Peptides against a protein of PDB entry 5KEZ. Designs and how they scored, part 298

Target 1, 320 residues: chain A of PDB entry 5KEZ
Amino acid sequence: NVAIYNPFRPWWERYQPVSYKLCTRSGNEDEFRNMVTRCNNVGVRIYVDAVINHMCGNAVSAGTSSTCGSYFNPGSRDFPAVPYSGWDFNDGKCKTGSGDIENYNDATQVRDCRLTGLLDLALEKDYVRSKIAEYMNHLIDIGVAGFRLDASKHMWPGDIKAILDKLHNLNSNWFPAGSKPFIYQEVIDLGGEPIKSSDYFGNGRVTEFKYGAKLGTVIRKWNGEKMSYLKNWGEGWGFVPSDRALVFVDNHDNQRGHGAGGASILTFWDARLYKMAVGFMLAHPYGFTRVMSSYRWPRQFQNGNDVNDWVGPPNNNGVI

## One batch from the design tools (peptide; made by RFdiffusion4, then SolubleMPNN)

Design b2_p29_3_s4 (from b2_p29_3, 11 letters changed)
Fold by OpenDDE base, seed 4:
Structure b2_p29_3_s4 (fold): chain B 320 residues (1-320), chain A 29 residues (1-29)
Amino acid sequence: as target 1 above (320 residues)
Amino acid sequence: SEEAAILAAARARGDHTVAEGQMANLKAA
């Protein structure tokens, strides 16, 4: 991915890829392979956060300022380490003046235009699908168990399916023959927009952002909410079917106070309430659970927003 | 507009998920 130095190595640089090389702040491919092997040998499975909707931001300077040193040029849509070119992006398909998503009530814009300037891949093309599948299959062959698909709301469900149909079975050294990768898709659906979580049920599980938002209001006792109201927690509260739900109290975005779910989201900053929420989540049978592991950073609030929400994990001069 | 401000801030920050998250919150309110 792009190496950002202003601010200094933010967490979100990971979501601006320039290649599919397994070479980042966390280590190289050999180290990753070693970790996957050791984890699998003791029954711990690895799921990769796969950024496949886009490459880096269109405003990033061309050059070799990347975690693996690969050259890239956002201006010309040149990513030779893949390789991608201008033919592999939706620049001509997006019809907004800016090239960015301007209206989230327009599903076509949401899927065909750039997410906050991130160069949008033409996932309708078999070439692009194959390059992504090659990346994911490499990981599968290493021994990963599945994937989180980043920014799934911004990809057409059919394009995702086409990629998934190209995937190998899991590595038989650790998984039963014929096992399929576990897929969960990040889709922010709190209602009020045309794209729905149900659009993606055919591809795998979907993040249920209503879960953390509603649980937060209950645990905080906002608006007269009570724990007793959780008797029909899950589908009874309007959530997606349990077998399609990936549930969580917080994620890396809404942990920073401005993500989906609003101020109701509980985090480690409110330790007592957070433990109550996580404990309830783990005890309740609804959905597939995900527990957050995070870190402290020097928060600085201005006009209700943390200006240091970019701060990445503890590191040694950028290396984790 | 508030929507435009949210999108601009998200782009400047580089956090690609902030805009959609905040927009969802606004629509839900």
Scores: peptide ipSAE 0.023, ipTM 0.604, DockQ to the pose 0.783
Fold by OpenDDE base, seed 3:
Structure b2_p29_3_s4 (fold): chain B 320 residues (1-320), chain A 29 residues (1-29)
Amino acid sequence: as target 1 above (320 residues)
Amino acid sequence: SEEAAILAAARARGDHTVAEGQMANLKAA
């Protein structure tokens, strides 16, 4: 991915890929392989956050400032380490003036335009699908158990399916023969927009962002909410079917106080309430649970916003 | 670039994830 130095190595640089090489600030491919092996050997499975909707931001400077040193040029859509070129992006499909998503009530914009400047891959193309599948299959062959698909809302479900159909079975050294990768898709559906979580059920589980948002409201006792109202928690609250849901109290995005769930989201900063919410989540049978492991950073609020929400985990000069 | 960082931060904040109306509905529910 892009190595960002202003601000200094933010956490979100990981979501600006320039190649599918497994050399990042977390380590190189050999170290990753070693970790996966060691984890699998003790029954701990690895799921990779796969960023496959886009490459890096269109405004990033061309060069070799990347975690693996690969050259890239966002301006010309040149990612030779893949390789991708201008033919592999949706610039020609997006009809907005900016080239970015401008109206989230327009499903076509949401999927064909750039997410906040991130160069949008043409996932309709078999070439692009194959390059992504090769990346994911390499990980599968190493021994990962599955994937979180980042920004799935911004990909056509059929394109995702086409990629998933190219995936190998899991590594038989640790998984039963014929096992398929565990897939969960980041789809933010809080109602009121045309894109629905149900559009993605065929590809795997989906994130249920209503879970953390609503639970936060209840635990915080906002708007007269009571714990007793959780008697029909899950589908009774309008959530997706339990067998399609991946649930969580917070994620890395909304932990920063923005986006899906807003201020209702409970985090480790609200220690007591957060423990209550996580405890409830783990005790309740609805959905597949995910527990957040995060870190403290020097929060500095200006006009209600943390200006340091970019801060990544503790690191040694950018290396974790 | 600074512009790239700003855009990335917007993505990271999840500003794109929920429309203002949706947030209002969540709070009102």
Scores: peptide ipSAE 0.027, ipTM 0.580, DockQ to the pose 0.149
Fold by OpenDDE base, seed 1:
Structure b2_p29_3_s4 (fold): chain B 320 residues (1-320), chain A 29 residues (1-29)
Amino acid sequence: as target 1 above (320 residues)
Amino acid sequence: SEEAAILAAARARGDHTVAEGQMANLKAA
């Protein structure tokens, strides 16, 4: 991915890829392979946060400032490490003046325009689908068990399906023959917009962001909410079907107060309430559960905003 | 609003955030 130095190596640089090489601040490919093997050998499975909707930001300077040292040029849409070129992006499909998503009530913009300046891949092209599938298949062959598909809301469900149809079965060294990868898709659907979580049910599970948001309000006793109202928790609260839901109390975005859920989201910063929420989630049968593992950073609030919400996980003094 | 400012800042960083309409729905729910 892109190496960002202002601010210094933020967490979100990881979501700006310039290649599909497995070398980041988290480690190199050999280290990753070693981890996957060691985890599988003790019954711990690995799924990968796969960033396949886009490449890096359009405003990033061209060069080799990347974790694997790969050259890239956002201005010309040149990513030779893949390779991608100008023909592999949706610049010509996006009809907005800026090239970015301007109206989230326009499903075509949401899927064909750039998310916050991130260069939007043309997933309708078989070439692009194949390059992504090759990346994911390499991970499957290493021994991962599945994927979180980042920014799925911004991809056409049919394009996702086309990629998934190219995937290998899981590695038979650790999984039963014929096993398929576990897929869940990040779709932020709180209602009121044209893109729905149900659009993606055919590809796998979907993140249910209403879960953490609503649970937070209940645990915090906001708006007169009571625990007794959780009698019909799940589908009764308007959530997606349990067998399609991936549920969580918080994620890396809304943990920082700027994602789906806002101030209602409970995090480790509110330790007691957070443990109550996580305990409830694990005890209740609705959905497939995900528990967050994060880190502390030096929060500095200015005008209600944490100016240090960019701080990434600890690293060995800037290695890679 | 504070929420709008936070969302705008997040979008500037390339973070995946909800749209203003979704935030409004969350507040109304």
Scores: peptide ipSAE 0.023, ipTM 0.587, DockQ to the pose 0.312
Fold by OpenDDE base, seed 5:
Structure b2_p29_3_s4 (fold): chain B 320 residues (1-320), chain A 29 residues (1-29)
Amino acid sequence: as target 1 above (320 residues)
Amino acid sequence: SEEAAILAAARARGDHTVAEGQMANLKAA
């Protein structure tokens, strides 16, 4: 991914890829392979956060300022380490003046335009699908158990399906023969927009962002909400079917105060209430549960916004 | 929309922001 120095190595640089090389601040491919092997050998499975909707930001300077030193040129859409060129992006499909998503009520914009400048890959192209599949298959062959698909809302479900259809079975050294990768898709659906979580059920599980938002409201006792109202928690609250749901109290985005769910989201900053929420989540049978493990950063609020929400994990001069 | 504006600004820094006011109330109880 790109190496951002202003601010200094933010967490979100990870979501601006310039190649599919397993060479980042977290380590190199050999170290990753070693970790996956060690985890699998003790029954711990690895699921990769796969950024496949886009490459880096359009405004990032060309050069070799990346975690693996790969050259890239956003201006010319040149990513030779893949390789991608201008033919592999949706610039010609997006009809907005800026080239970015401007109207989230327009599903076509949401999927064909840039997510705030992030160069949008043309996932309709078999070449692009194949390059992504090669990346994911490399990970599968290493021994990962599945994937979180980042920004799934911004990809056509059919394009995702086409990629998934190219995937290998899981590595038989650790998984039963014929096992398929576990897929969960990040789709923010709190209602009010045309793209729905149900659009993606055919590809795997989806993130249920209503879970953390509603649970936070109940635990905080906002609007007269009571624990007794949780008697029909899950589908009874309008959530997706349990077998399609991946549930969580918070994630890296909404932990920073402005993500899906807003101020209702409970985090480690609200220690007591957070423990209550996580305890409830783990005890209740609805959905596939995910527990957050994060870090503390020096929050600094200005006009209600944390100006340090970019701060990445603890590091030594940029190296994790 | 308010949500779209917030998202447009926030996603520049990799944030998947959704405005709280855009949540649908589908609670049955």
Scores: peptide ipSAE 0.025, ipTM 0.605, DockQ to the pose 0.267

Design b2_p29_4_s1 (from b2_p29_4, 17 letters changed)
Fold by OpenDDE base, seed 2:
Structure b2_p29_4_s1 (fold): chain B 320 residues (1-320), chain A 29 residues (1-29)
Amino acid sequence: as target 1 above (320 residues)
Amino acid sequence: GERPYPKNYTPPTVAEIEELYRERLASFQ
C-alpha cells in the first residue's frame, strides 16, 4: 500500500493498495506465511481484510512511496506491479462532476464512482476479476480460511460473485478437502439508502452495523431504551437473518466516534459498558461474532472531532 | 463451506431465540 507521511503512517494507508504483494508495515510474505502456519497448527484460523474495490487515492503522488517499494502512478492509473492501467478503472462510468461519490442515494454512484478519491476498479472486467482472484487464491493457498471484503457496498454483488467463483478450495493441509473460503462483506446498511445488505446475501455473510449502534443505545440507556427490549434481539429488531450476520460492538471506523453508529458505539474508552456489551454479544446466539482488539491513542478533540483519529497501532517509526 | 442463504428463510421465533440463549449460557457453566 501507499506510505503516507502526513499524517505519519495513518491506519487508513493500509486501505490504499498499489499492489497485491504481501509486504506491509506488519511484515513480509514469509513472515505472514509463518504466522498463518503457526496459527493453523493450533486451530486458529486467519481471515484477511481484502481491499479489492479500489487502489490508492487519486491525489497521491506518483513514485515508489509504498510499503513494498512498488512504483505506481495514480494520475495515469498505472499500477505495474499488478498490472493495472487506465482501462481497469471506472473513470468513464462515473458521471459525477468530481469523479467521487456525491450522492449515496444513487446506487450507481456508490458503486461506480470513487470512494473519497480512491481509484475505483472496474470489477466488471474479467481481467480485473482474475487479478483479484489471483491475489486471494495466493492467500488461500498459504492457508487463510476466508476473507472480509472491504467496501463491499461499493461493489456490485454480481462482480463479487464472479470473483468468488474463481477462488480455490481451502488448503487441504488444514481444512477438509473441498472446503470453501468463509466470506463476510462489509456493507454499511443502517437504512435509508438504496443499497441493502440483502443484495449481498448470495455471496456470504454481511456486517450488521445496526447491532453495535442499537446495542450502544440500550446499554447507555439512551432514548428510554431498556435491557428488557433485548428479548427479541436479532431479527426481531430488524437485523439481517442470523445466518447472514456478522456482528460486532465496534470496528476501527466507528470506534472513532463517527460513521455507522456514531456516538452510540461502545468502545474500550468506556470499559465497563463495553465489557457488558461484548459479554452480551458473546452470550447471545444471534449472528457470527467478531471481537475487537484495538489500542489507545492520544485523542485531541476540536469542535467535537478527534483530530488524531488517523493514529494507527503502536509502531516503531512506522513499523508495526 | 458456508451454506447458501435459504430462499424461503423464516426467522426464528422469540421463544426459539430465548432457548438458544439459555443453552449457550448453560454451556458456560
Scores: peptide ipSAE 0.015, ipTM 0.414, DockQ to the pose 0.016
Fold by OpenDDE base, seed 5:
Structure b2_p29_4_s1 (fold): chain B 320 residues (1-320), chain A 29 residues (1-29)
Amino acid sequence: as target 1 above (320 residues)
Amino acid sequence: GERPYPKNYTPPTVAEIEELYRERLASFQ
């Protein structure tokens, strides 16, 4: 991915790929392979956060300022380490003046335009699908158990399916023969927009962002919500079917205060309430549960926003 | 460049989310 130095190595640089090389601040491919093997050998499975909707931001300077030194040129859409060129992006498909998503009520913009300037891949092209599948299959062959598909709302479900159909079975050294990768898709659906979580059920599980938002409201006793209302928690609250739901109290985005769910989201900053929420989530049978492990950073609020929401994990001069 | 929303996008408020569940709330009133 790109190496960003202003601000200094933010967490979100990880989501700006310039290649599919397994070479980041977390380590190289050999180190990753060793980790996967050690984890699998003790029954711990690895799921990769796969960024396949886009490459890096269009405004990033061309050069070799990346975690593995790969050359890239956002201006010309040149990513030779893949390789991608200008023919592999949706620039001509997006109809907005800026080239970015401007209206989330327009599903075509959401999927064909750039998310916050991130160069949007043309996932309708078999070439692009194949390059992504190659990347994911390499990970499968290493021994990962599945994937979180980042920014799935910004990809057409059919394009995702086409990629998934190219995937290998899981590595038989650790998984039963014929096992398929576990897929969960990040789709932010809190209502009010045309793209629905149900559009993606055919590809795998979907993140249920209503879960953390509503649970936070209940435990905080906001808007008159009561714990007794959790009697029909799950589908009874309008959530997706349990067998399609990936549930969580918070994630890396919304724990920063203004993501999906807003201020209702409970985090480690509210330790007691957070423990209550996580305890309830783990005790209740609805959905597949994910527990967050995060870190503290020096929050600084200005006009209601944390100006340090970019701060990444504890590191040694940018490493890890 | 923080994900997941563009600079001019405003995510649903808690109040807006609550409106989606008005029928549920009515069942407890």
Scores: peptide ipSAE 0.022, ipTM 0.435, DockQ to the pose 0.032
Fold by OpenDDE base, seed 4:
Structure b2_p29_4_s1 (fold): chain B 320 residues (1-320), chain A 29 residues (1-29)
Amino acid sequence: as target 1 above (320 residues)
Amino acid sequence: GERPYPKNYTPPTVAEIEELYRERLASFQ
């Protein structure tokens, strides 16, 4: 991915790929293979956060400032390490003046325009689908168990399906023959927008962001909510079917006050309430649970916003 | 840049969520 130095190596640089090389702040491919093997050998499975909707930001300077040193040129849409070119992006499809998503009530913009400047891949193209599948298959062959598909709301469900249809079965060294990768899709659906979580049920599980938002409200005793109201928690609260839901109290985005859920989201900063929420989540049968493992950073609030929300995990001069 | 999701998003009410789910469920029938 792009190596960002201002601010210094933020967490979000990870979501700006310039290649599909397994070479990042966390290590190289050999180290990744080693980790996956060691984990699999003790029954711990690895699921990769796959960033396949886009490449890096359009405004990033061309060059070799990337975690693996690969050259890239956002201006010309040149990513030779893949390779991608200007033919592989949705520049011609997006009709907004900025080239970015401007109206989330326009599903076409949400899927065909750039997510805050991130170069939007033309996932309708078989070439693009194949390059992504190649990346994911490489990971599958290494021994990962599945994927979180980042920014799924910004991809057409049919394009996702086309990619998934190209995927290998899981590595038979650790998984039963014929096993398929576990897929869960990040779709932010809190209502009010045309794109729905149900659009993606056919591809795998989806994130239920209503879960953390509503649970936070209840635990915080906001709006007259009571814990006793959790008696019909799950589908009774209007959440997606349990077998399609991936649930969580917080994620890396809304932990920082943005993404989905607003101020209701509970985090480790509110330890007591957070433990209550996580404990409840783990005890309740609704959905497939995900527990956040995060870190402390030096929060600095200015005008109600943390100016250090960019701070990434503990590292040694950028190396994790 | 940073992920573009809004910082100040107000979640829907339970009633609104339930209505959305009912509508979605109806679409499956």
Scores: peptide ipSAE 0.017, ipTM 0.405, DockQ to the pose 0.059
Fold by OpenDDE base, seed 3:
Structure b2_p29_4_s1 (fold): chain B 320 residues (1-320), chain A 29 residues (1-29)
Amino acid sequence: as target 1 above (320 residues)
Amino acid sequence: GERPYPKNYTPPTVAEIEELYRERLASFQ
């Protein structure tokens, strides 16, 4: 991914890929292989956050300022380490003036335009699908158990399916023969938009962002909510079917007040309430649960926004 | 003793959702 130095090595640089090389601030490919092996050997499975909707931001300077030293040129859509070129992006499909998504009520914009400047891959192209599948298959062969698909809302479900259909079975060294990768898709659906979580059920589980948002209101006792109202928690609260749901109290985005959920989201900053929420989540049978492991950072609120929300995990000069 | 939604729940508007995306990703540029 791109190496950002202003601010200094933020967490979100990871979501701006310039190649599919397994070489980042967390380590190189050999170190990753070693970790996956060690984890699998003790029954801990690895799921990779796969950023396959886009490459880096269009405004990032061209050069070799990346975690693996790969050259890239956002201006010309040149990513030779893949390789991608201008033919592999949706610039020609997006009809907005900015080239970015401007109207979330337009599903075509949401899928074909840039997510806040992130260069949008043309996932309809078999070439692009194959390059992504190659990346994911490499990870599967290393021994990962599955994937979180980042920004799935911004990909056509059929394109995702086409990629998934190219995937190998899981590594038989650790998984039963014929096992398929576990897929869960980040889809932000809080209602009011044409794109629905149900559009993606065919590809695997989806994130249920209503879960953390509404659980937060209940535990915070907002709007007169009571814990007893959780009697019909799950589908009874309008959530997706349990077998399609990946649930969580918070994630890295809404922990910082971004993404989806708003102020109701409980985080470790409210330790007591957060423990209540996580405890409830783990005790309740609805959905596949994900527990957040985060870190403290020096929050500084200005006009309701944390100006230090970019801060990543403790690191040594950018290296974790 | 049972409610499917908060008493005064107001779903986020499309504009609010869009703003959240912008807030998240604007610093990437």
Scores: peptide ipSAE 0.007, ipTM 0.350, DockQ to the pose 0.199

